# Peptides against a protein of PDB entry 3C66: the designs that were tried, part 64

Target 1, 189 residues: chain A of PDB entry 3C66
Amino acid sequence: KSWANLFEKNDFFFRYKFYLEITAYTRGSDEQHLKWSGLVESKVRLLVMKLEVLAGIKIAHPFTKPFESSYCCPTEDDYEMIQDKYGSHKTETALNALKLVTDENKEEESIKDAPKAYLSTMYIGLDFNIENKKEKVDIHIPCTEFVNLCRSFNEDYGDHKVFNLALRFVKGYDLPDEVFDENEKRPSK

## One batch from the design tools (peptide; made by RFdiffusion4, then SolubleMPNN)

Design b2_p16_4_s1 (from b2_p16_4, 5 letters changed)
Fold by OpenDDE base, seed 3:
Structure b2_p16_4_s1 (fold): chain B 189 residues (1-189), chain A 16 residues (1-16)
Amino acid sequence: as target 1 above (189 residues)
Amino acid sequence: SSAKATLKTSLSFIPD
């Protein structure tokens, strides 16, 4: 059975207690973001392979599609705020201070030509071995290797003013609202 | 380090 058939959107964000979020950020053009996010997305499978071989990890399942959003981002401080607040339900409400770009508003003059931050987020569901539940699991090494792999691919991706990459470990009840449909209830603690 | 700025949360944890 193709791995693709196992990941119907319907249950993915309810199946796991823990998720790893991988977000590619670009403050620049859509073309710059497409190249950057495409590179990051292409390397996620390598990260999964490195996670799966860790003794404490039973399963590392990537969600196959990225979540995409963009904000009007007039300042560097706004860009830092996005990178700080995005990816957690506890903090994402701070993003309401920025203008979310939508299909309905993207052609407005105030939005069309404004500086933008683009976000593409990949999710990995994590299941841990019961035998190791009392043991500390450390995924810093594979995550750091992944970041270095992405950042070193092109010299331009070293410019932190334009290109950023973040990894966040999140519990299911603290996933961003974007992963749930309007009719879905957020997982409880 | 560039890696520390990239990791927004602790990636060392005890699964509960």
Scores: peptide ipSAE 0.196, ipTM 0.818, DockQ to the pose 0.498
Fold by OpenDDE base, seed 2:
Formats: C-alpha cells, structure tokens, sequence
Structure b2_p16_4_s1 (fold): chain B 189 residues (1-189), chain A 16 residues (1-16)
C-alpha cells in the first residue's frame, strides 16, 4: 500500500473515526525542539508498524506532516496546562489563556524573548477489525515502547521540565481545530 | 513511570 496519498491533508481527518495523536513538547529553544520533535517524528513509522500487526487494528496510517504550534509559556504551570489541555477539542479552549505565537506576532518584543513551549503533533488514523465484535483493543504496549524509545535516545530528553511526549487517543469529532481548514466542517459524533 | 505520564488517554478501549 502506498502512503503517498497521506502526504497531503486531503480528507485524512475525515477518513477515520479514531486517531492517535503524538505530541512532542519543548519548553526551551527552537533548536532544542527541532532536535526533539525530529527524533519523535523519525520513530513514528516504527510505531505504525507495531500498530499494524495488532489483530484488532486493520489500518494504521500516519499523516506525515507535523502540526507545529508554539505558545508563550512563562511558568511551569503553564507548561503543564498545555500538556493537559492540548490535543482535544473539548479542552483546547483553555489554551486561549496563553499567547499563541504566530508569524504575525513572533517579532513583537513581548513575544520574541519570552519563554516558549513548542509543540509538534503527528497523527495516526486508526481503523479497527472489530466492527460488530465489541472487542477490546489495547495499544498500550506499542505506545509504551515508542515512548521509551524516544526518551531513551538522549539523557537530556529525561528532563520533563524541558522535553515531554504525549500520546492521546481521540475520536475524529474531538480532533483539535488546527487540523481543519476554515471551510471544513468538524466531523460529527 | 515516564510512560504513564505520557499517555493522556486510555489506550485500552472498545471502538464504537
């Protein structure tokens, strides 16, 4: 199967009922984030391979483009809040309390030199073999192995004050707004 | 473990 059609957004965020979100967080420099997120992104294909071989999973398709965002993050509490609230439409409105860094505002003096949290998010669309079976699917093992693989690559990535990694299972209707264009309607429940 | 803190949702579920 070719993943070529998954390199573009197309209807990726409408194709699946379920998604696995992988977010790399960095509270530090852009350079630190590029290294960390680049590492995480480089390992996503290994996670996909491990997911695809699970009996309950019919398809695990990565959206190959990361979603990038950054926030002014003056405190550790703000950083924890970002990690708690990001990745779900239900909770992402809490992020409005923070200043989103944009191309339009990044050169503002109050933003340019401010502490920042950087986010890179990868998505895996999931299709399951358990239609009408109501069987439990457990993806903890491959996800845990993935996290361990990323975190163990460099000892610096053990510093949770700077580097974090989150995996979130979400339904299509609960995807963050960032994955949809202005003209796209969010999937229904 | 770092892994537990990383998993923000249950990864054991019944798809609907």
Amino acid sequence: as target 1 above (189 residues)
Amino acid sequence: SSAKATLKTSLSFIPD
Scores: peptide ipSAE 0.200, ipTM 0.821, DockQ to the pose 0.519
Fold by OpenDDE base, seed 1:
Structure b2_p16_4_s1 (fold): chain B 189 residues (1-189), chain A 16 residues (1-16)
Amino acid sequence: as target 1 above (189 residues)
Amino acid sequence: SSAKATLKTSLSFIPD
């Protein structure tokens, strides 16, 4: 199926009940993040292909544009908190304790020279077979293979103090606020 | 494994 038609945020994030979130984290330089996130993003299509062949999955469609954010991240504990709390509407409010880097504030002296955590997030919408609705679906294998593929690409990506990767299975009502416009109502539970 | 720490939610479920 053509992914090329899934460019509208409004349509994509209301289309599915379930999403797989893939987030690349970097606590380091922008250059380090560009390399790491670029690698992860380049492998998403392989994950989609592996998901599509599972009996319980009817459709796996990637939203091809990444969501980008960055935070001032002065400590390792802050970096762990970001990785724990990001990617769910239930928990993302904890990120308000950190300074979000924006185009308006990025040139401030206190922000410009601060340690940063960079985030790039890819989304996959999942549709399941009606006939299999009562059957257990397990996507651990393709997800694990994907993580191993990304982490093994370069030895530097084994440094968990700098580079991290997270996968979250999320229901549409628990998607992060970043995927919705200010005037859009999130799906109900 | 790096994969265990990476998987933040259960990936085994019954879809509704």
Scores: peptide ipSAE 0.189, ipTM 0.819, DockQ to the pose 0.510
Fold by OpenDDE base, seed 5:
Structure b2_p16_4_s1 (fold): chain B 189 residues (1-189), chain A 16 residues (1-16)
Amino acid sequence: as target 1 above (189 residues)
Amino acid sequence: SSAKATLKTSLSFIPD
């Protein structure tokens, strides 16, 4: 599609005021996550198509690559915390209580065999048709259809202890730190 | 509901 090569990373996360974040979560194996996140990612284009036809949406552009992270996640409460706090700059600092898995630490004994939560996040930049009047936009239907499509693909994806999917509407200034380089300044409010 | 847990923010809004 024409949007696949539209913007470099830096341009993408500064171009829109609003973003839809789609995060696939897996508390399990890397293999389980690869299958789950791969499925979710494969369906994002269908969500984009559904968003683009809504009267209030002028543009829905997906970012081409997922952002991937993983945390040591010893408890279900930790997994719930990750799902609650991830995806917003306002709340993501709470994740500092967990051990982020990195290339530098992944081989440490305390991390290597630890239970992990894996995250893959896709972003859709949104531009709205705001001409003369601010009108309410509701994207609940296409988002719900997307979630149902992903979760119904395999019965195993109904296990919320392992597999989760979150959609978050976020303003550009509240995007997670992961989307910006260290030398980049966050968009202003 | 599982749907409420999936949708972390309101998806009905007035763009500013």
Scores: peptide ipSAE 0.203, ipTM 0.820, DockQ to the pose 0.501

Design b2_p16_4_s2 (from b2_p16_4, 6 letters changed)
Fold by OpenDDE base, seed 3:
Structure b2_p16_4_s2 (fold): chain B 189 residues (1-189), chain A 16 residues (1-16)
Amino acid sequence: as target 1 above (189 residues)
Amino acid sequence: SSAKFTLKTSLSFIPD
């Protein structure tokens, strides 16, 4: 059975206790973001392969679709705030200070021509080999190799004012609200 | 150049 058939969207964000969140950020054009996020997305499979071979990891399973969002981002400080606060339910409420771009508001004059930050977020569900010993799992090496691979692909992706890449280890109860449908209850602690 | 990525969390952890 191919990996593609195993994961109906419906239970992915309830199936794992732990997730690796990978967010590509762009403060620029939608075209710049499409190129950057598309590159990052194309490399996620290589990261999964590197995670799967680690002794402490039993399963590393990517969610196949990115989550897309964009905000009006008039300043560099706003862009840093987005990168700090996004990707955790505990902190994402701080983003309510920014204007979320939606299909309903994107044509408003105040939004259309405004500077924007674009976000594309990929998720990897993680299951660990819990042996009787609390063994330290270190995914720093494969994650660093992944980031280096993405950033080295084009010189333009070295500009941290425009292009950013973040990795976050998140527990299921602290996933962003965007991953749940309106009728879904967030996992409890 | 070590590509600075923002680690929002430790990537070294003990699964609880």
Scores: peptide ipSAE 0.135, ipTM 0.767, DockQ to the pose 0.596
Fold by OpenDDE base, seed 5:
Structure b2_p16_4_s2 (fold): chain B 189 residues (1-189), chain A 16 residues (1-16)
Amino acid sequence: as target 1 above (189 residues)
Amino acid sequence: SSAKFTLKTSLSFIPD
């Protein structure tokens, strides 16, 4: 059974206490982002396989679809801010200072030709074997290997001014609002 | 060279 058949979108972001967010960032063209994000997305399954074999991890389940967003990003500082604030409910409100690109506004003259930051975010739900043990789980190694694999694919992906990749460990109650439907209540602590 | 990826959170944690 494909992972896609296990959960409707609605159950995925409520099922796990913990999530690993993988965000591919591109400050450049849509074509650059499609290549970069497509590469990152293609490697997520390898990260999942590496996570699943860790003794502390019971389940590593990827969400099947990326979340796509883009912002007008006129400066490098804006790009750094996006990378700092995105991926946590606690900090995502800072992104309201930027113009979100939508299907409704993308053809506006002020947006159409503006520099943009593109974001593609993949989620992995994590379940742990150690519910009652204060044992430390370390996913640093597989995450580092994943990042190295993505960044080493093309020399152009070494340009941090254009291409970035972030991994964030997030609790379910701190997931970005984008993962929930308007009628859904955010998980409690 | 370790690929500089921005770890926004610790990837070492105690599940609670």
Scores: peptide ipSAE 0.139, ipTM 0.769, DockQ to the pose 0.585
Fold by OpenDDE base, seed 2:
Structure b2_p16_4_s2 (fold): chain B 189 residues (1-189), chain A 16 residues (1-16)
Amino acid sequence: as target 1 above (189 residues)
Amino acid sequence: SSAKFTLKTSLSFIPD
């Protein structure tokens, strides 16, 4: 069974207690975002390999499909707000203050010509080697190496006004609504 | 250039 067949959407976001979210942000053109997000996505496999060899990590499984969204983003403050609030069910309601770009509204004049922030989010499900001792797991090194690898690929990716990359450790009950279908119940605490 | 990235949570944690 290919890795792709192991991650049917149906149970991935219920299978793990913990997730690592990797979000590529672009405030610019769709072409800029496609290049940036495609680069980030291409490196996620290398991050997974580095996570799997850590003694405290039993399993690191990537969800194979990115989650894509875009917002009208007229100001730098809006872009900072998106980066602050996105990726947690507790905070994502703040994004309702922004205009979500959809296939239905993308051709509206007020949206078509507006500055946009594009988001591509990858998920890694994590299972830990919980022995009888609460041992501290530290994934900072592999995550930092991953970010450095992405940002150093092209000098243009050093422009934080355009290109950003965020990592978030999230519990299953605090995953964004985008990962669940309308008929799915969010995991309980 | 030190690649700045946003950490929204600690990457050092005790799994519960």
Scores: peptide ipSAE 0.141, ipTM 0.772, DockQ to the pose 0.642
Fold by OpenDDE base, seed 1:
Structure b2_p16_4_s2 (fold): chain B 189 residues (1-189), chain A 16 residues (1-16)
Amino acid sequence: as target 1 above (189 residues)
Amino acid sequence: SSAKFTLKTSLSFIPD
């Protein structure tokens, strides 16, 4: 069965204790974001392959679809705040200070012409080989290689004012609210 | 060029 057929959204975010979250950020045009996020998404499979060969990792399963969001982002400070607060349930409430762009509001003049930050987030569920000694698992190398691969693809992606890429190791109980449906209860600690 | 990626968490951990 392909990875796409193994995980419905509802099961994926409850199946693992740990997730690697990969977020592509763009403060610019929708066209810029589509190119950047599409590149990042296309390389996630290479990161998975590099994670799967680590002795401490039993399973690395990507969720097949990105989560998409966008905010009105009038300042560089707002863009830094988005990158700092997004991707954790503990901190994401700070994003309520920004205007979320929705299908209902995107045509409003104040939103249509506003500077925007676009976010595309990919998830990898991680299962670890815990049976042996509580050995420290280090995923720094494959993650660094992945970021270098994405950032080096085009010189334009070196502009940190426009394009950013973040990796976050997240416990299931601290996943963003966006991954759960309204009727789903967040995993407990 | 050091790929400045923002690690928001440690990528080195002991699975609990």
Scores: peptide ipSAE 0.131, ipTM 0.765, DockQ to the pose 0.611

Design b2_p16_4_s3 (from b2_p16_4, 8 letters changed)
Fold by OpenDDE base, seed 2:
Structure b2_p16_4_s3 (fold): chain B 189 residues (1-189), chain A 16 residues (1-16)
Amino acid sequence: as target 1 above (189 residues)
Amino acid sequence: SSAAFTHKTSLSFIPD
């Protein structure tokens, strides 16, 4: 297997018990999101490197492709709701209250000119050395450093009304539906 | 530091 084959979708979301989700949010233009998400994505490898050297982490493997979505987001409250609910199967159904932008509907008059929230999500599969061991692993430091690195790159990225960045630790059975194909069964607990 | 939604994890034990 080539190195690239290790990060193909085929079994990536079934291979690990735990995942770290990195989501770049933008409530603004597509151009703003492209710049912001591109920056975040470009730094993911640095986060992986910092995770790999932690004693409690055996493996940190990034999925190579981002997941992209966008919603009509008329209010700041909607934007906060997206950030709160996205990234977990347990909570993602709340997003059904918002209009998902698709290739089929993006040209509709009610959607085309509507305020939008854009999402780009990267995934890191995690394997820990502490399984069946009473040890503590804390990923707070590398995650904080990653967020600070991204947010400090440009002063504009300090505007939380437009740009946001979330990291979420998720169990495999609680991954969002977007990571699975229609013919794939979600991992069980 | 960002006040954005960052769900950072401290794990003491991972069960099978």
Scores: peptide ipSAE 0.042, ipTM 0.705, DockQ to the pose 0.419
Fold by OpenDDE base, seed 1:
Structure b2_p16_4_s3 (fold): chain B 189 residues (1-189), chain A 16 residues (1-16)
Amino acid sequence: as target 1 above (189 residues)
Amino acid sequence: SSAAFTHKTSLSFIPD
């Protein structure tokens, strides 16, 4: 099935109870991030294909566009904090301690020359088979294979101080604020 | 993080 342009943003993040988040992190240059995130994004289709064949999964639909953000990240501890707190509404408020890079502030000298962490996040909406809802679903294997595929593509991606990749299984009510417009109400628990 | 990757949540679950 073609999933390109299948869902608009407004519908996608309200359609499923469960989402898989895939976030590529880079603490380095924008060029480094472009290569790393581009690779990860290019492999999402393969992960979707592996998820779709699992007995408990009825549908795995990717959102076609990544969400992009970047923070001033002066320390390695800040980078670890970003990776720990990002991707959940419950924890993302901790990111307010860091300076978000925006189009309005990116040319400020203090921001322009600062070390940065770049984030690119892809989402997969998951629908489960009713007949299997009583059984445990395990997506660990396809997710691990996906990460291994991305990390093994280039030896440079072995530098965990620069490049990281995280997967998070998230309920719709705990999606990050970035996926909703200001006028949209997040799903209820 | 020193790990090659991180699963921030359990990837084994019972759907609602």
Scores: peptide ipSAE 0.192, ipTM 0.806, DockQ to the pose 0.546
Fold by OpenDDE base, seed 3:
Structure b2_p16_4_s3 (fold): chain B 189 residues (1-189), chain A 16 residues (1-16)
Amino acid sequence: as target 1 above (189 residues)
Amino acid sequence: SSAAFTHKTSLSFIPD
């Protein structure tokens, strides 16, 4: 069965207890971000394949649609703050200090020519082989290999002032608000 | 490596 047949998109963010978030960051042009995020997204399949073969992982299921956002990002400190706070419901409210770029405001003079940080996030739902014996699951190796693969593709992607890649392990109740519709209630603890 | 990427949570854990 194709991955598309294994889940309904509407319940993906309720189906798993745990998620791996993969976020590509770009502080630069939209064109730079398109190339960077497109590369990262194209390699997610390889990460999934490596996760699926780990003894502790029963299922690694990617959500096929990326989530995209952009913020006015005047300083490097703002860019670091975005990377620190994004990807968790507990911390994402700190991003309210920055101007979110939307289709409604992108043509405003204060936003149009402002420095921007772009974000593209992919999600992988994780199900674990949990028996009576709780075993440690370590996904550092496949994640590191994935990042190295993305970063080594082009020399420009070595510039951490412009291009960044972060991974976050998140519980379903701590997923960012962006993954839920306005009428949906986030999972409880 | 630590220089290749950042993670905000541990990628080594015991699932609960």
Scores: peptide ipSAE 0.202, ipTM 0.808, DockQ to the pose 0.543
Fold by OpenDDE base, seed 5:
Order: C-alpha cells, then sequence, then structure tokens
Structure b2_p16_4_s3 (fold): chain B 189 residues (1-189), chain A 16 residues (1-16)
C-alpha cells in the first residue's frame, strides 16, 4: 500500500482502532538521542513489513513523522517513571510531576543544564482481520526482532541507563494528547 | 519477553 497519503496528519489518529507506539528514550545528550532515535526511525519500515505479512493484520500504516518531547530527568527513578507512564492518555498525567522542556523554557538556566530524558515516538496504525472470527493476534516476534535489530547496532545501545526502546499497543481512545490538535476531539471508547 | 525490551502492554491480544 502507498504511504504517500499518510504524509499529512489529517485523520491518521482517527482512522484506526489500534496503534503500535514505538518510543526511543535517551537519558543523556541531544546528540546521543539524535543518533539513537534516528536509528530506530530508520528501521520502522522493516517492522511494518513484518507486521503486514501476519495473517491477523490487514493493514499496518506508519505515521511518517516522529513526536518529540523531552523532560528534565534528574534521577534514574524519574527515567523509569517516564518510561512507565508515557504513551497512554490514562497514565500520562503522571508526567506532570516532571518539567517538560519547551521552546519557551529551554534556555532557562535550571533547564538548560539539567539532565534530560528525550523521547521520540513513531506510530503505526493497525487494522485487523476480524470479520470472520476473533482470533488471538501475536505481534511479539516482529517486535522482538525489531528491538534486537536496533539494540545490536551499537554496543552503547545496550546501556539501559541511557538508551531504551519501548513498544506499546494502544487503542485510539487512549492515545497521548500530543497526537491531537487543540480543536480535535479524542476518539470515544 | 520483557527481558529483551520494554513493552508497556501485551503484544498478544484478541482484536475487537
Amino acid sequence: as target 1 above (189 residues)
Amino acid sequence: SSAAFTHKTSLSFIPD
């Protein structure tokens, strides 16, 4: 299928009932994150290809642009909390306990020099073959292969204190707020 | 498994 029509956001986050979120985390420098997230992003196409051939998956469409965010992250516990809470509307409010880095505040002395966690999130919209029977779909294999591919690229990416990669299966109504514009209504349950 | 990577939700499910 052509991805050309998915270059624009349009209704991408309303088209599917289910999404796979792929988040690259970096607790370190912006340069470290750029390399790590860039690698992850470059491999998303391979994951899509592996998902599309699964019998239970009718469609796997990637959104073409990552969502970027960063938080002041002074402790390892904060980094674990970010990884636990991010990626779900149900839990993302817990992130309000941390300082979000924005264009407005990034030059503040207390933020500029603070340890940071960087997040880059890619989305894949999923449609399933459910018309005839409700069968269990397992995407663990292609996801594991994807993670292994990314982590094995450089030995440094084995340091879980710095680099992490998370995959989350999310329903459309539980997508993070960042994917919607202010005037858009969140999909209903 | 969870040892290979962080997954926040089950990657095995029955779609509805």
Scores: peptide ipSAE 0.169, ipTM 0.761, DockQ to the pose 0.488

Design b2_p16_4_s4 (from b2_p16_4 with M2S D10S M11L N12S)
Fold by OpenDDE base, seed 1:
Structure b2_p16_4_s4 (fold): chain B 189 residues (1-189), chain A 16 residues (1-16)
Amino acid sequence: as target 1 above (189 residues)
Amino acid sequence: SSAKATLKTSLSFTPD
């Protein structure tokens, strides 16, 4: 099946039991985030290729559109909290303590001039070989190589106070609410 | 290592 048939958002996030989430974080300017997230996104295809050749992985399909959000992030502790809590339905409710930046509120003076954390998240759906169900799948190596590739591209991306990158392996029932429409029911456990 | 902080979950698993 061509990647073109995966463009229906609703089908993609119900198709797989497992997903790899790749989130680029920036506490800084929108311009800094565009450069950082654009770099990370440009390397996702390389990660997919490395995942597909692993024993036990049958399919690794990227969702091609990133999910984007931003929060008012006045402190370093808030930025650490975002990186800890984002990317899991179990923990994402903690982000409600922060002000989400929206198109409706972005021009408010208190939000416009506030320090912001920007997030861009890419998803990879994973299907595993039935024959290898008893075999341990380890994706640590390709994921580590991907992180190193992104971080080493520019010395500025070594500044963890500004730029961060996270990878999460999640089950479909624990995907963030952002991937589902309001009328969609998340997958059950 | 910077890589350990980046990996928020275990990436070693047995598919059920």
Scores: peptide ipSAE 0.120, ipTM 0.771, DockQ to the pose 0.495
Fold by OpenDDE base, seed 3:
Structure b2_p16_4_s4 (fold): chain B 189 residues (1-189), chain A 16 residues (1-16)
Amino acid sequence: as target 1 above (189 residues)
Amino acid sequence: SSAKATLKTSLSFTPD
């Protein structure tokens, strides 16, 4: 059975207690975002390989498709807010202050010509080999190496005003609403 | 009582 058949969307976000979220942010053009997010996505497999060899990690499984979203982002402060609030159910409600770009509204004149922040988010499900519940699994090194690899690929990706990359460790009950279908109940604590 | 593995690794990497 191919790994692809085991990750029907429906079970992936219920299968693990812990997830690593990888979000590529772009405040600029759709073309800039396509190049940036495509680069980040291409390196996720390398991060998975680095995670799998850690003694504390039993399983690191990437979800195969990114989640795409975009917001009207008129200011740098709005862009910072998006990066702070996105990726957690506890904080994502703050993004309701911004205009989400949808297929229904993207052609509106006020949205079409507005500055935008684009987001592409990849998820890795994590299972830990913790015999002693007090052992901390340190994934800082592989995560830092991953970020450095992505940002060093092109000099333009060093511009934090345009391109950003965040890695967030999230519990299943605190995953963003975007990962669940309308009929799915969020995992309990 | 399933003992909650307190993975307190604050793995919030905002890479500066």
Scores: peptide ipSAE 0.060, ipTM 0.624, DockQ to the pose 0.046; fails the geometry check
Fold by OpenDDE base, seed 4:
Order: sequence, then C-alpha cells, then structure tokens
Structure b2_p16_4_s4 (fold): chain B 189 residues (1-189), chain A 16 residues (1-16)
Amino acid sequence: as target 1 above (189 residues)
Amino acid sequence: SSAKATLKTSLSFTPD
C-alpha cells in the first residue's frame, strides 16, 4: 500500500479529529539525528499496522513526510523543555525562548556551531469506532511496543541525553502551527 | 520503563 499517494498535506491535518504525533529527538550531530529519525520513520508502518487492528480504531493513516525542525539547545534543561512543550499548540509558544534554526540563520556563527536539538515528527491521523461514547480506546500497548522497538535497535539509542522518542495524542485543533500553511486556519474545537 | 517517559499524553481516552 503506497501511503505516499493517499494524503495530500492540504487536507490531512483537517481530515481527522485526532492525531498521534511521533517525534524523534536528537541532541547531537546531524548524522546522529539522521540515523535515529530514519530508524523511527522506518518503523512507523509497524505502529500503524498495530493500531489498525485495534477494535476501537477505524482508521490509522500516516502522513508520509516528516516535519523537520531544529533548535539551538545549549543545555539539558532546554532539551527537556523542547520535549515537554513541542507537539501541542497550547504549549509550543514556550519554544520561542529557544532559537529556531532556519535556512536563513543556519550559517550564522552563533548558530552554526551551537549545540542543537533536532526534531523529526511523523503524524498518524486517527478515526475511531465509537459505538459507545463511554468506551475507552487504549493505544498504550502498541505505542509502548513501538518505542521499545526503536530504542532497542541500537544500544546508543538508550541514551536519553542524546536520543529521545515521544508519542503524543493530540486533537486537530491542538496540532502545532508547523503543520499548517500560513494561509491555513487551524481546525476549531 | 523508558516507555513511560516517551508517552507525553494519555493514550487511554474516550474519542469524544
């Protein structure tokens, strides 16, 4: 199944009420991040397959392109802050305290050689089989298995000071601003 | 477990 052709960016972030965000974090080199994020991305299909077979999940559709960002990250506290605040519109404004690395500023001496945190974020759109409004859907197991799969692939990925992986369940109205184009209005509540 | 720190939100939810 070529997921690549199933979803244009234009409607993906408006199509679902719920999303699962998968963010690979690296505080280190570009090379370290490329390996780590590439591994995580390569395993997303396995998570999707595990989600799709859950009775409470009607649809689990991955957005095929990662969102890439990087921040100047001089301290471990900054790295923890990024991991805490990223992935939600409610909290992402806290990231303004950090210098976002952009194509315009990446060659500045103060940024070029600065310690960085790299982020690669994958999204899965979720639709649920809600027969009863009181039914809870629990995706903890497949998500935990996914994390363990990624983290156990290489011993180096056990170093939480360098490599992190986060899964966040978000509502469409609480998606980060980065998923929307400048002319797009975020979904309402 | 390393997995608990990774899950930033509750993954047990009512979809409503």
Scores: peptide ipSAE 0.131, ipTM 0.779, DockQ to the pose 0.512
Fold by OpenDDE base, seed 5:
Structure b2_p16_4_s4 (fold): chain B 189 residues (1-189), chain A 16 residues (1-16)
Amino acid sequence: as target 1 above (189 residues)
Amino acid sequence: SSAKATLKTSLSFTPD
């Protein structure tokens, strides 16, 4: 499994023009999220295998570690907003209206007992075949199969009020800020 | 369908 050791974090998010983001969302307990995100993460390799065999895809490399974040999420509308705005640099600034849970603030009384949305995000770097640059690449099938695989694992994961899963195709310049260090310049268009 | 709600962007694209 040579890809697991190929690149440091910094190289990974500059290496590809395109990424597939897989985000597991949980509005509930940390324990619920751990189970849900762990399941999703365990299936990412199956998605990679399905992507790699597509004629238009030259390379599908998963990043080895999830990105973890959580927000105070008092309402269902807030949870919908998180799912709408997260995963793109263009839209993520809208999340500044919510309280990000950090190691510094997690023990504050207003945060500790507040309803939370937990996020775990996996990234797959994508490279495409040059010969197929003019051809439409459609990854809908393997992505749908992946979602169905995750959600069908347990009936509880059908509760969209608690458990959600999102797949987002993004360009490298539109990756969330969380993937870059403070001293790193975002990839240009 | 639940699958459409899960896909936040188009997964059909032409590589540029």
Scores: peptide ipSAE 0.126, ipTM 0.776, DockQ to the pose 0.501

